# Peptides against a protein of PDB entry 5A53: the designs that were tried, part 160

Target 1, 230 residues: chain A of PDB entry 5A53
Amino acid sequence: LVENVKQALFIPGQSCNKNLHDIMVDLSALKKPDMKRFNRKNDIHPFEDMSPLEFFSEKNDCSLMVLMTSSKKRKNNMTFIRTFGYKIYDMIELMVADNFKLLSDFKKLTFTVGLKPMFTFQGAAFDTHPVYKQIKSLFLDFFRGESTDLQDVAGLQHVISMTIQGDFQDGEPLPNVLFRVYKLKSYKSDQGGKRLPRIELVEIGPRLDFKIGRIHTPSPDMVTEAHKKP

## One batch from the design tools (peptide; made by RFdiffusion4, then SolubleMPNN)

Design b2_p20_5_s4
Fold by OpenDDE base, seed 5:
Structure b2_p20_5_s4 (fold): chain B 230 residues (1-230), chain A 20 residues (1-20)
Amino acid sequence: as target 1 above (230 residues)
Amino acid sequence: SKSDLYEEELKQFEELLSLL
């Protein structure tokens, strides 16, 4: 079975700035080779009109899209979009906080392109709260796809950690999601004649704290259709 | 602390690896 790896399209919006561009480059590096980027800015407002995104989804054969925009109200905004049958399935705005770090801010480590990351999720809300369930689903879909091949474990190189920043109650503002990327390092420490394999996680970036913005959720019918395995 | 989170993440990852 050829894994139908979902292709991602990164779209700079009209208000895309240098910081967002740099973030886009770094985040999209983890999606290689299954990633396209537009070099030109596009004036797209997905919560006003979704038609341009559906057009781009179909034209580029991409079921994942990320739109980079920035405004005073929505600074460093990455709108993550999924399509099903080239129609909008869901959307979520994730605004990158100013404390972000790029790959250049970390120790440069060589990595193999095309290896799927493992994920860790910290926070019970990832399994219970609709918004965080969507975020979990989105990022798993974005970087791993639907099929987990056991062969991916043999090639384990990266870990993506997603953490809900603190506890919250109903009606409170949703805490940020802390996005971290680590490289797995295995080293043999010769301490005292026992070669204990030590595994270390080394942060490689990018480091992103996502503030949650607007959300579009699929209809129950679209959910049912999208989960129908052919 | 940011350090505590990293240690927790590492522990969870080690636990996950032990299950594979």
Scores: peptide ipSAE 0.018, ipTM 0.555, DockQ to the pose 0.060
Fold by OpenDDE base, seed 3:
Structure b2_p20_5_s4 (fold): chain B 230 residues (1-230), chain A 20 residues (1-20)
Amino acid sequence: as target 1 above (230 residues)
Amino acid sequence: SKSDLYEEELKQFEELLSLL
């Protein structure tokens, strides 16, 4: 079964700055080899006109896109877009807080390209709240794809952790999502003649705290079409 | 605190890793 790995396109918007570019480079490194990056800035406003994104989806054969923009109201904004049949399925703005860390801020560890990460989600809202359900679905789709191959577990080197920052009630602002990436390190421990494998998590970056912005949800018709097994 | 959430995450990860 050829894993239908979704391709990602990273797009610098007109307001893309150095910090966003660096974040883009580091986050896209986790999607290698299944990613493309534009080197030129593009004047795209997805919540005003989605047509340019649909055009790029089709021309680049990418069902995942990330638009990098920054403004006073939406600083360090990563708009995550999914397409179905090269039409916009959903969109979400995730603004990176200023406390971000790049891969260069962590100890460089060799990693095998193409290994799928394990995901952990902390917070009940990832299963119950529509916005956090969309975030969970998006990140699983972005980095894992649809294939549940058991062989991927044997090659597991990376863990992506996503945590909802604190509790919230109905009508309160949605807490940030803390994005963390770890490498699994196995050590041989000799304890009392039994070699117990000791596994340690080493943070490798990037470290991103996401503030949730605007959301576009799919139409009921598109949901139905996207869930039709081919 | 931001530290408390990180410690809870680490604990949950350690528990998850202990099950592997």
Scores: peptide ipSAE 0.019, ipTM 0.560, DockQ to the pose 0.051
Fold by OpenDDE base, seed 2:
Structure b2_p20_5_s4 (fold): chain B 230 residues (1-230), chain A 20 residues (1-20)
Amino acid sequence: as target 1 above (230 residues)
Amino acid sequence: SKSDLYEEELKQFEELLSLL
C-alpha cells in the first residue's frame, strides 16, 4: 500500500523576513522528505484571493501549504492551507511569538528523516472548540498523515506537543498554542534485575508559541467530499 | 515479543507525556 503521504509546499510571501525564513527552514525539516520550498517571494493574499494557492497546489502536487508573511497587524504569520482536489479546503493564520527558538538553539541530536512523530495535545478545547479542533486536525494531517501502521511505532523517535496556554471563556481571545518538539531517548535501567525501559524526553526544537489569527473553514459540501474514502 | 516491548515503551511514553 503506497502511503498517500501529503506533500507540503512552503511559500515565502512578499513580506517574509529573516526570522520567518529561519522558522520555515526548521519547521520544514520536520516534514522531510515530503516538502518543497520556494526560494522566491510571492505576492499572495490568501484571504483576498485563493486562486494563486490553488494554482501552486496543482502545479506542485501539494495538498499542504504554508505561507510566510509579516505585517504590523500580523507579525511572523504562518498561514497554513490545506487543499482537496487542488481547491482550498481550510486555512488558518498562526502568528509566531517573538520568544521562538530555532533548532540551532538546542543540542543537535541524531535524527532519522522520514519517521512519523507521535502527538500529544494538552487542553480539552482541542476536542470541543471548533478552532482548536481545526488546529489539531491540521497538525496531525501535516506531520503524521492519515495512515499510522504499527511499524511507525517501532520507529518512534520524536513527539510533537501542542498545549493551549491557559483557560478561556466564550467571547474571550483564544489562548496561544504552544508547539514543542521532543526526541525520545530510551535506555535500559537495571533496577532489581528487571530491565525496565526508561524513556526521557529531550526538547530539540523548534519552539513556537502560536497566536491564532484569521480562519477559513470548508463548506459543508467540501467536508463531505473530503471524508469520502475512495 | 518485539510488539510487547513496544507496547510497554508506548505505555511508559504515555505516562511521561501525561506529566508534561
Scores: peptide ipSAE 0.016, ipTM 0.489, DockQ to the pose 0.083
Fold by OpenDDE base, seed 4:
Structure b2_p20_5_s4 (fold): chain B 230 residues (1-230), chain A 20 residues (1-20)
Amino acid sequence: as target 1 above (230 residues)
Amino acid sequence: SKSDLYEEELKQFEELLSLL
């Protein structure tokens, strides 16, 4: 089965800075080979006019996009966009906190390009709260794709962990989402003749704490069309 | 603590691996 792996396009906005560029490079490395990056800045304001993003989706055959912008109100802002039929399906602003770590901040570990990550989600709100459900859906769609074949277990090399930073009540500001990437290390443990493989997680980066910003949700009609499996 | 999150993530991962 040729997995129709969703392609991602990373777009520097007009206000993209060095830090955002470095974050873009490191995060996009996890999406290789199914990733494109623009080298030039583009003046795009997706919550004012979505038409440039729809144009880029169609012209680049990318159903996933990430716009990199920064302002006083929205510092280190990564706008994640999904399209369906080259029309905007949903958008979410995720602002990277200043405590981020790049791949260069960790021990360089080689990984095989094109292997799917395992995901872990910590926090009940990922299954119940509409915003966190959208985030979960987005990141699964972005990095895992649609087909979970059992064969993917044999290729498991890394884990993406997403954690909601603390509990919250209705009407409170939404807690940040902690994004972490780990590599699996298997050790042969010689414990008493049962070679139980000891598996350890080693953080490889990037380390990103996402503050949730503005959201665009699909119409009920678009949801219905997107869930129609042919 | 940053350590507590890692331990919980590791535990959940070990649990997930036990199901495979």
Scores: peptide ipSAE 0.018, ipTM 0.553, DockQ to the pose 0.058

Design b2_p20_6_s1 (from b2_p20_6, 6 letters changed)
Fold by OpenDDE base, seed 4:
Structure b2_p20_6_s1 (fold): chain B 230 residues (1-230), chain A 20 residues (1-20)
Amino acid sequence: as target 1 above (230 residues)
Amino acid sequence: SYTWEELLKSLEEANNADLP
């Protein structure tokens, strides 16, 4: 069953700035062709009223949304939203740190649009901690594209790496998630008559360090419904 | 054809180079 590729909608909030716009453009380029962007700012406060996002989900047939806002308390904030049946499933605020790099900061490497990225997750908490499990699930849903059963490693052109920045204990602030994008370069090294396949990773951007903000978790009922494969 | 292990090693090396 080819699961229909989830469509993403990028929404500039009222407080969207130039940096967030540039980040939005670069991050959304990784989701092409399965991406829409609004050109107008929208006054949306998803943790106060989710109804506008549900309306946009239905109207645009998008089960993934990203709201771009910035304030003194929540600078460079990307609110990632997932819907199920056009109702809010979950939300997470990911604030981009000021050390971000755009695609223009890297050597322009052409990537084939529509190829499924490989994901790597560094940090045990991605499999154990509920917040990092949600982040892992979100990014897999966001970028996994068509589930081809054939992991044809031969067709893999790029890798998305997500790393938890350091260890943490219970009750400590959650470490940032480091988002990196690499292109795979295949080199044939001729070492002593044996052609050893050499892989080099080249960072292509964007480079984003995400600070975790507010979270909305799905109801148990919505979890059950979302796991019912049609 | 690259092994998953070679890819992971290259990622670890790339990530370690980017960590301050």
Scores: peptide ipSAE 0.031, ipTM 0.643, DockQ to the pose 0.090
Fold by OpenDDE base, seed 1:
Structure b2_p20_6_s1 (fold): chain B 230 residues (1-230), chain A 20 residues (1-20)
Amino acid sequence: as target 1 above (230 residues)
Amino acid sequence: SYTWEELLKSLEEANNADLP
């Protein structure tokens, strides 16, 4: 069963500013061709009423959505939404810190559209802590392209790195997640007459530090239904 | 064959590299 590539819908909220728009453009470029963007602002408050998002999910056949909003309390907020059967499965607010870098801030490297990124996750909490498990699941789900046999390192063009910024204890604020995108540059090193393949990582952007905001977790019933492979 | 470990190390180095 070829898992159908999940389509993403990027939605500018009413409070979407230039910076968020630019971030949206750059992040959505990594999801091409499996991405739609609205050109108009939409007044959506997903933690108050989810029904508009369910409607957009169904109407656009998108199981992934990103709502771009900004306020004094939640500056540069990207609400990531997943749907199952066009119903809200989960949501998470990820606020982009002011130190963000756009693709234009990096050396323009051409990338082939549609190649599946490799993911790396740094921090034990990605495997233990519920919130970071959700983030890991979300990003893996979001950028899952066609299941090309990942075994061909030769087909790997880029790596997405997600790092938890430092350690934390119970009851402490959750550390930011550092989102980084690298291009793999293969070159042959002529060290000692053996052509050893060498890989260099070149950051290509965007560079985003995500502050974790509000979360909506799926009901146990929805988890069960979503894990039922047909 | 690049080891996954070499790639991870390169990522760590790249993440720790201050943008000039």
Scores: peptide ipSAE 0.027, ipTM 0.620, DockQ to the pose 0.053
Fold by OpenDDE base, seed 3:
Structure b2_p20_6_s1 (fold): chain B 230 residues (1-230), chain A 20 residues (1-20)
Amino acid sequence: as target 1 above (230 residues)
Amino acid sequence: SYTWEELLKSLEEANNADLP
């Protein structure tokens, strides 16, 4: 079954600012060609009323959405939304820290559009903690292109790294998730007459540190329906 | 073919460079 590539819709909220717009442009560039962006601001409050997002999901045929908002309590907030059958499946607020870097802050590297990124996740909580499991699932779902057999490592140009910033105990605030994008550069090193393959990672951006905000989890019924392979 | 280990090492080096 070739899973249809999920389309993403990027939505500026009413409180969207220049920084969020720039972040939106750069993050959405990684989802090309499978993305749409709205040019106008929309007054959407997803944790109060989800119906506008369900309407946009259906109207634009997008199962992935990102709402860009900013407030004093939730600065540089990216609300990631997934839908199933155009109904809200899950939501998570990820607030971008002020230390972000845009693609323009890095050396411009040519990339081939449509190559699947490889993902790396650093931190045991990505496999154990419900919130970090949702983040892992979301980002894998968001950037999974067409199921090409990953067997050709030779076609792998990009790595998306997600790191939990430090250890935490139960009841402590959840550490930030460090989002990094690298280009793989292969070169042959001549060491002692043997050409050893060497990999260099070149950061290409954007660089985003995500503070975790509010979460909406799917109902058990929706989980069951979403896992039913047709 | 690059090994998973070489990639992990390169990622560890890159992540450590970002830590102050």
Scores: peptide ipSAE 0.064, ipTM 0.707, DockQ to the pose 0.086
Fold by OpenDDE base, seed 5:
Structure b2_p20_6_s1 (fold): chain B 230 residues (1-230), chain A 20 residues (1-20)
Amino acid sequence: as target 1 above (230 residues)
Amino acid sequence: SYTWEELLKSLEEANNADLP
């Protein structure tokens, strides 16, 4: 079954600022061509009323949405939303720390649009902790990070790394997730007549440190239904 | 063909360089 490409909709909220706009542009570039973006600000409060997002999901045929908002409490907030049957499946607030870097802050490298990135996840909590499991699931789903077999490495141009920033105990604040994007560079080193393939990872941006905010988890019924559909 | 091991090593090095 060819899984249909999930389309993403990027929505500037009413409080969307220049930094969030720039972040949105750079992050959405990784989702091309499967991305739509609103040019107008929309007054959406997803944790108060989800109905506008469900409407946008259906109207735009997008099962992925990103709402860009900023406040004193939730600065540079990217709310990632997934829908199932145009109903809210899950939501998570990921606030971008002020140390972010844009694509313009890195060496411009040409890349082919539409190549699937490989994902790497660093931190045991991505497999054990419910919130980090949701983040892992979200980003894999968002960027089509299927388990690339070894054959796909030859066509791999980009790696997205997600790292949990440090260890934590139960009841402690959840560490940030470090989002990094690398371009894979292939070098043939001519060392002594043996051309050994050398791989170099070059950071290309954006560089985002995500602080975890509010979360909406799917209902058990929606989980069951989402797993039934191939 | 890149080895998966070379890629993983490069990722580990890149991640370690980004950790404060």
Scores: peptide ipSAE 0.138, ipTM 0.767, DockQ to the pose 0.093; fails the geometry check

Design b2_p20_6_s2 (from b2_p20_6, 6 letters changed)
Fold by OpenDDE base, seed 2:
Structure b2_p20_6_s2 (fold): chain B 230 residues (1-230), chain A 20 residues (1-20)
Amino acid sequence: as target 1 above (230 residues)
Amino acid sequence: SYTFEELLESLEEANNAELP
C-alpha cells in the first residue's frame, strides 16, 4: 500500500510576526508540493481548545499542521500538530531561538522540488527519551513524503540533521534540538581508476535551534489505532 | 568529513523508524 503523502498546513496565529512568517515560508518551501499556507491570521490556542485544529485538518485534508505564534513566554513558537482520522494525535511546541538563519542567508543552490530529504539524528535520547522520540517521529513523518524504497539514495538531494545540544540528566531542562539542512554534492573523483564518489555537504538553510515547550501525547488507544496497518 | 559509508549507515538507521 503506497500511503498517500501527508499534507502539511501552515497556520499563522494571531501573534504571528514577520520573523515567524519568514521562517514559515522557508520551512514550508522544504515541504513543497505537499503543503498549504494560510495568508490570514487565525486566533487558535491549541492547548486550550483543539477543536479549531481538528476542523482545519478535516476541511483542508491535512494530517500535519504548524501553528506560528509568539509571546513573551513563548517567543517564535512553532506548534507542530499531527492528526489521525482528523483528531489530534500529538502536539509539540518548538520555539525558534533568535540566532536563526533564513534561506536568503545562504548561497542559493539549484534544487529539484519534491525530492525527499534523508534524516540524521545525533544524540542517544532520540531513541530512548519519550520527548526526543516524539520529535524524531514528527520530523520523519513531516518530511517522509511518498514511500520511496531506500534504493532512491541515487536521488538523494538533501539531508536534514537534528542534533541534541549537549548531555542532560533526569530532572534537568531538555537541551535544544539543532535543525540543519544540507545539500548533497557528489563529485566524480577521477583518482586512480576507482571511481569513489566523493560526497560533500553544503548547508542551504534554514538554520533553526528549537527550544522544547509544551507537549500533548496520544492516548494508548490512539497509538494502537495509528500503528494498525490496513 | 563523513565517509559516504558512515553517512549511509546513519541515514539508514535514522530513516527506518516506524511512523504512525
Scores: peptide ipSAE 0.136, ipTM 0.814, DockQ to the pose 0.555
Fold by OpenDDE base, seed 3:
Structure b2_p20_6_s2 (fold): chain B 230 residues (1-230), chain A 20 residues (1-20)
Amino acid sequence: as target 1 above (230 residues)
Amino acid sequence: SYTFEELLESLEEANNAELP
């Protein structure tokens, strides 16, 4: 079963600013061609009423949504939403720190659109802690693209790295997640008759440090339904 | 042949490097 590529909808909220707009443009560029963006601001408060997001999911046939908002308490906030059957499955607030870098801050590299990124996750909590497990699941789901059986290693152009910023104990604030995007460059070094492929990682952006905010977790029933393979 | 570990170390260094 080739799962259809999940479509993403980027929504500027009422409090969307220039920085969030620029971040939205750059992050959504990594999801092309499977991406839509609204040009108009929408007054949506997903933790108060989810109905507008369910409506947009259905009307745009998008199972992934990103709402761009900013306030004093939640500056540069990207709310990531997933739907199942056009109903809210899960949500997470990821606030972008002020040290962000845009694609324009990096050396422009040509890339082929539609190649699947490789993911790396640094930090044991991505496998054990429920919040970081949700983040891992979300980003894998967001950028997974078409499941082609072709392990064509030749198509591996990009690495998305997600790192938990430091260790934490129970009851401590959750560390930020460092989001980085690299292009793989393979060089053939002809040293001593053994062609060892040298791989270099070149950061291409965007660079985003995510502070974790509010979370909505799916009901046990929705988890069961979403894991039912047809 | 960079091992996955060497790739991870390079990624950790790159994540901790402040861009000038």
Scores: peptide ipSAE 0.028, ipTM 0.628, DockQ to the pose 0.051
Fold by OpenDDE base, seed 4:
Structure b2_p20_6_s2 (fold): chain B 230 residues (1-230), chain A 20 residues (1-20)
Amino acid sequence: as target 1 above (230 residues)
Amino acid sequence: SYTFEELLESLEEANNAELP
């Protein structure tokens, strides 16, 4: 079963500002061609009423959504939403810290649009802690693109790195997740007749530090349904 | 051709390296 590439819808909320718009543009560029953006602000409060998001999911045939909002309590908030059968599966608020960098802050490198990113996850909590497991699952699901069996290393142009910022104990505030995007550069090193390829990582942006906010987890029934292979 | 393993190792090294 070739799983159809999940389509993403980026939605400016009513409180969307210029910075969030710029972040939305840059992050959504990584999801091309499998991305739609609304140009109009929408008054959506996903933790109060999910029905508008379910409507948008169905109407746009998008199982991934990102709502861009900003308030005093939740500045630069990206609410990531996944749907299953056009019903809300899960949601997570990821607030972008003020130290963000846009694609314009990096050296413009040419890359092929639509190549699958590789992922790296730094921090044991991505495999143990339920919130970080959800983040890992979300980003893999969001950016994995077409399941082509072409493990063609030649197709590996981008690396998405996600790092948990420091250690934490139970009951402590969850550390930020550092989102970084790199381009792989291969150089032929001419060291002593053995051309060992050299790989260099070049950051290409955007650079986002995510503070974790509110979370909606799926019901056990929805988990069971979503894991049922059709 | 880098093996996927060599690429992963290089990525781990690069991610563990403090980005300047």
Scores: peptide ipSAE 0.024, ipTM 0.603, DockQ to the pose 0.065
Fold by OpenDDE base, seed 1:
Structure b2_p20_6_s2 (fold): chain B 230 residues (1-230), chain A 20 residues (1-20)
Amino acid sequence: as target 1 above (230 residues)
Amino acid sequence: SYTFEELLESLEEANNAELP
């Protein structure tokens, strides 16, 4: 079964500012061609009323959404939403820290549009802690393009690295997730007759440090339905 | 500096994660 590539919809909220717009443009560029963006601001408050997002999911045939909002309490907030059957599956607020870098802050490297990024996750909590497991699942799901045969290493152009910023104990504030994007550069090293391909990672942006905000978790029933392979 | 193999292994593990 060729799993249909999940389409993403980027939605500027009413409080969307220039910085969030620029972040939205750069992050959404990684999801091309499977991305739509609204040009108009929409007054959506997903933790108060989810119905507008379900409507947009259905109307645009997008199972992934990102709402861009900003306030004093939730500055540079990207609410990531997943839907199943056009119903809200899960939501997470990820606030971009002020130290962000745009694609324009990096050396422009040509990249092929539509190549699936591969992910690296640094931090044990991505496998053990419910919130970081949701983040891992979300980003994998968000950037899962067509199941290109992972065996075509030659098609590997982008690596997205997600790192938990330090250790934490129970009851402590959840550390930020450091989002980094690298381009793989293969060099033929002529060392000693074996042409071992040397790979270098070059950061290409955007660089985003995500502060975790509010979360909506799926119901157990929705989890069961979403994991039902046909 | 990751070896290509170490990078691939980390990438395969991450990409093989079960998704809803």
Scores: peptide ipSAE 0.155, ipTM 0.810, DockQ to the pose 0.593

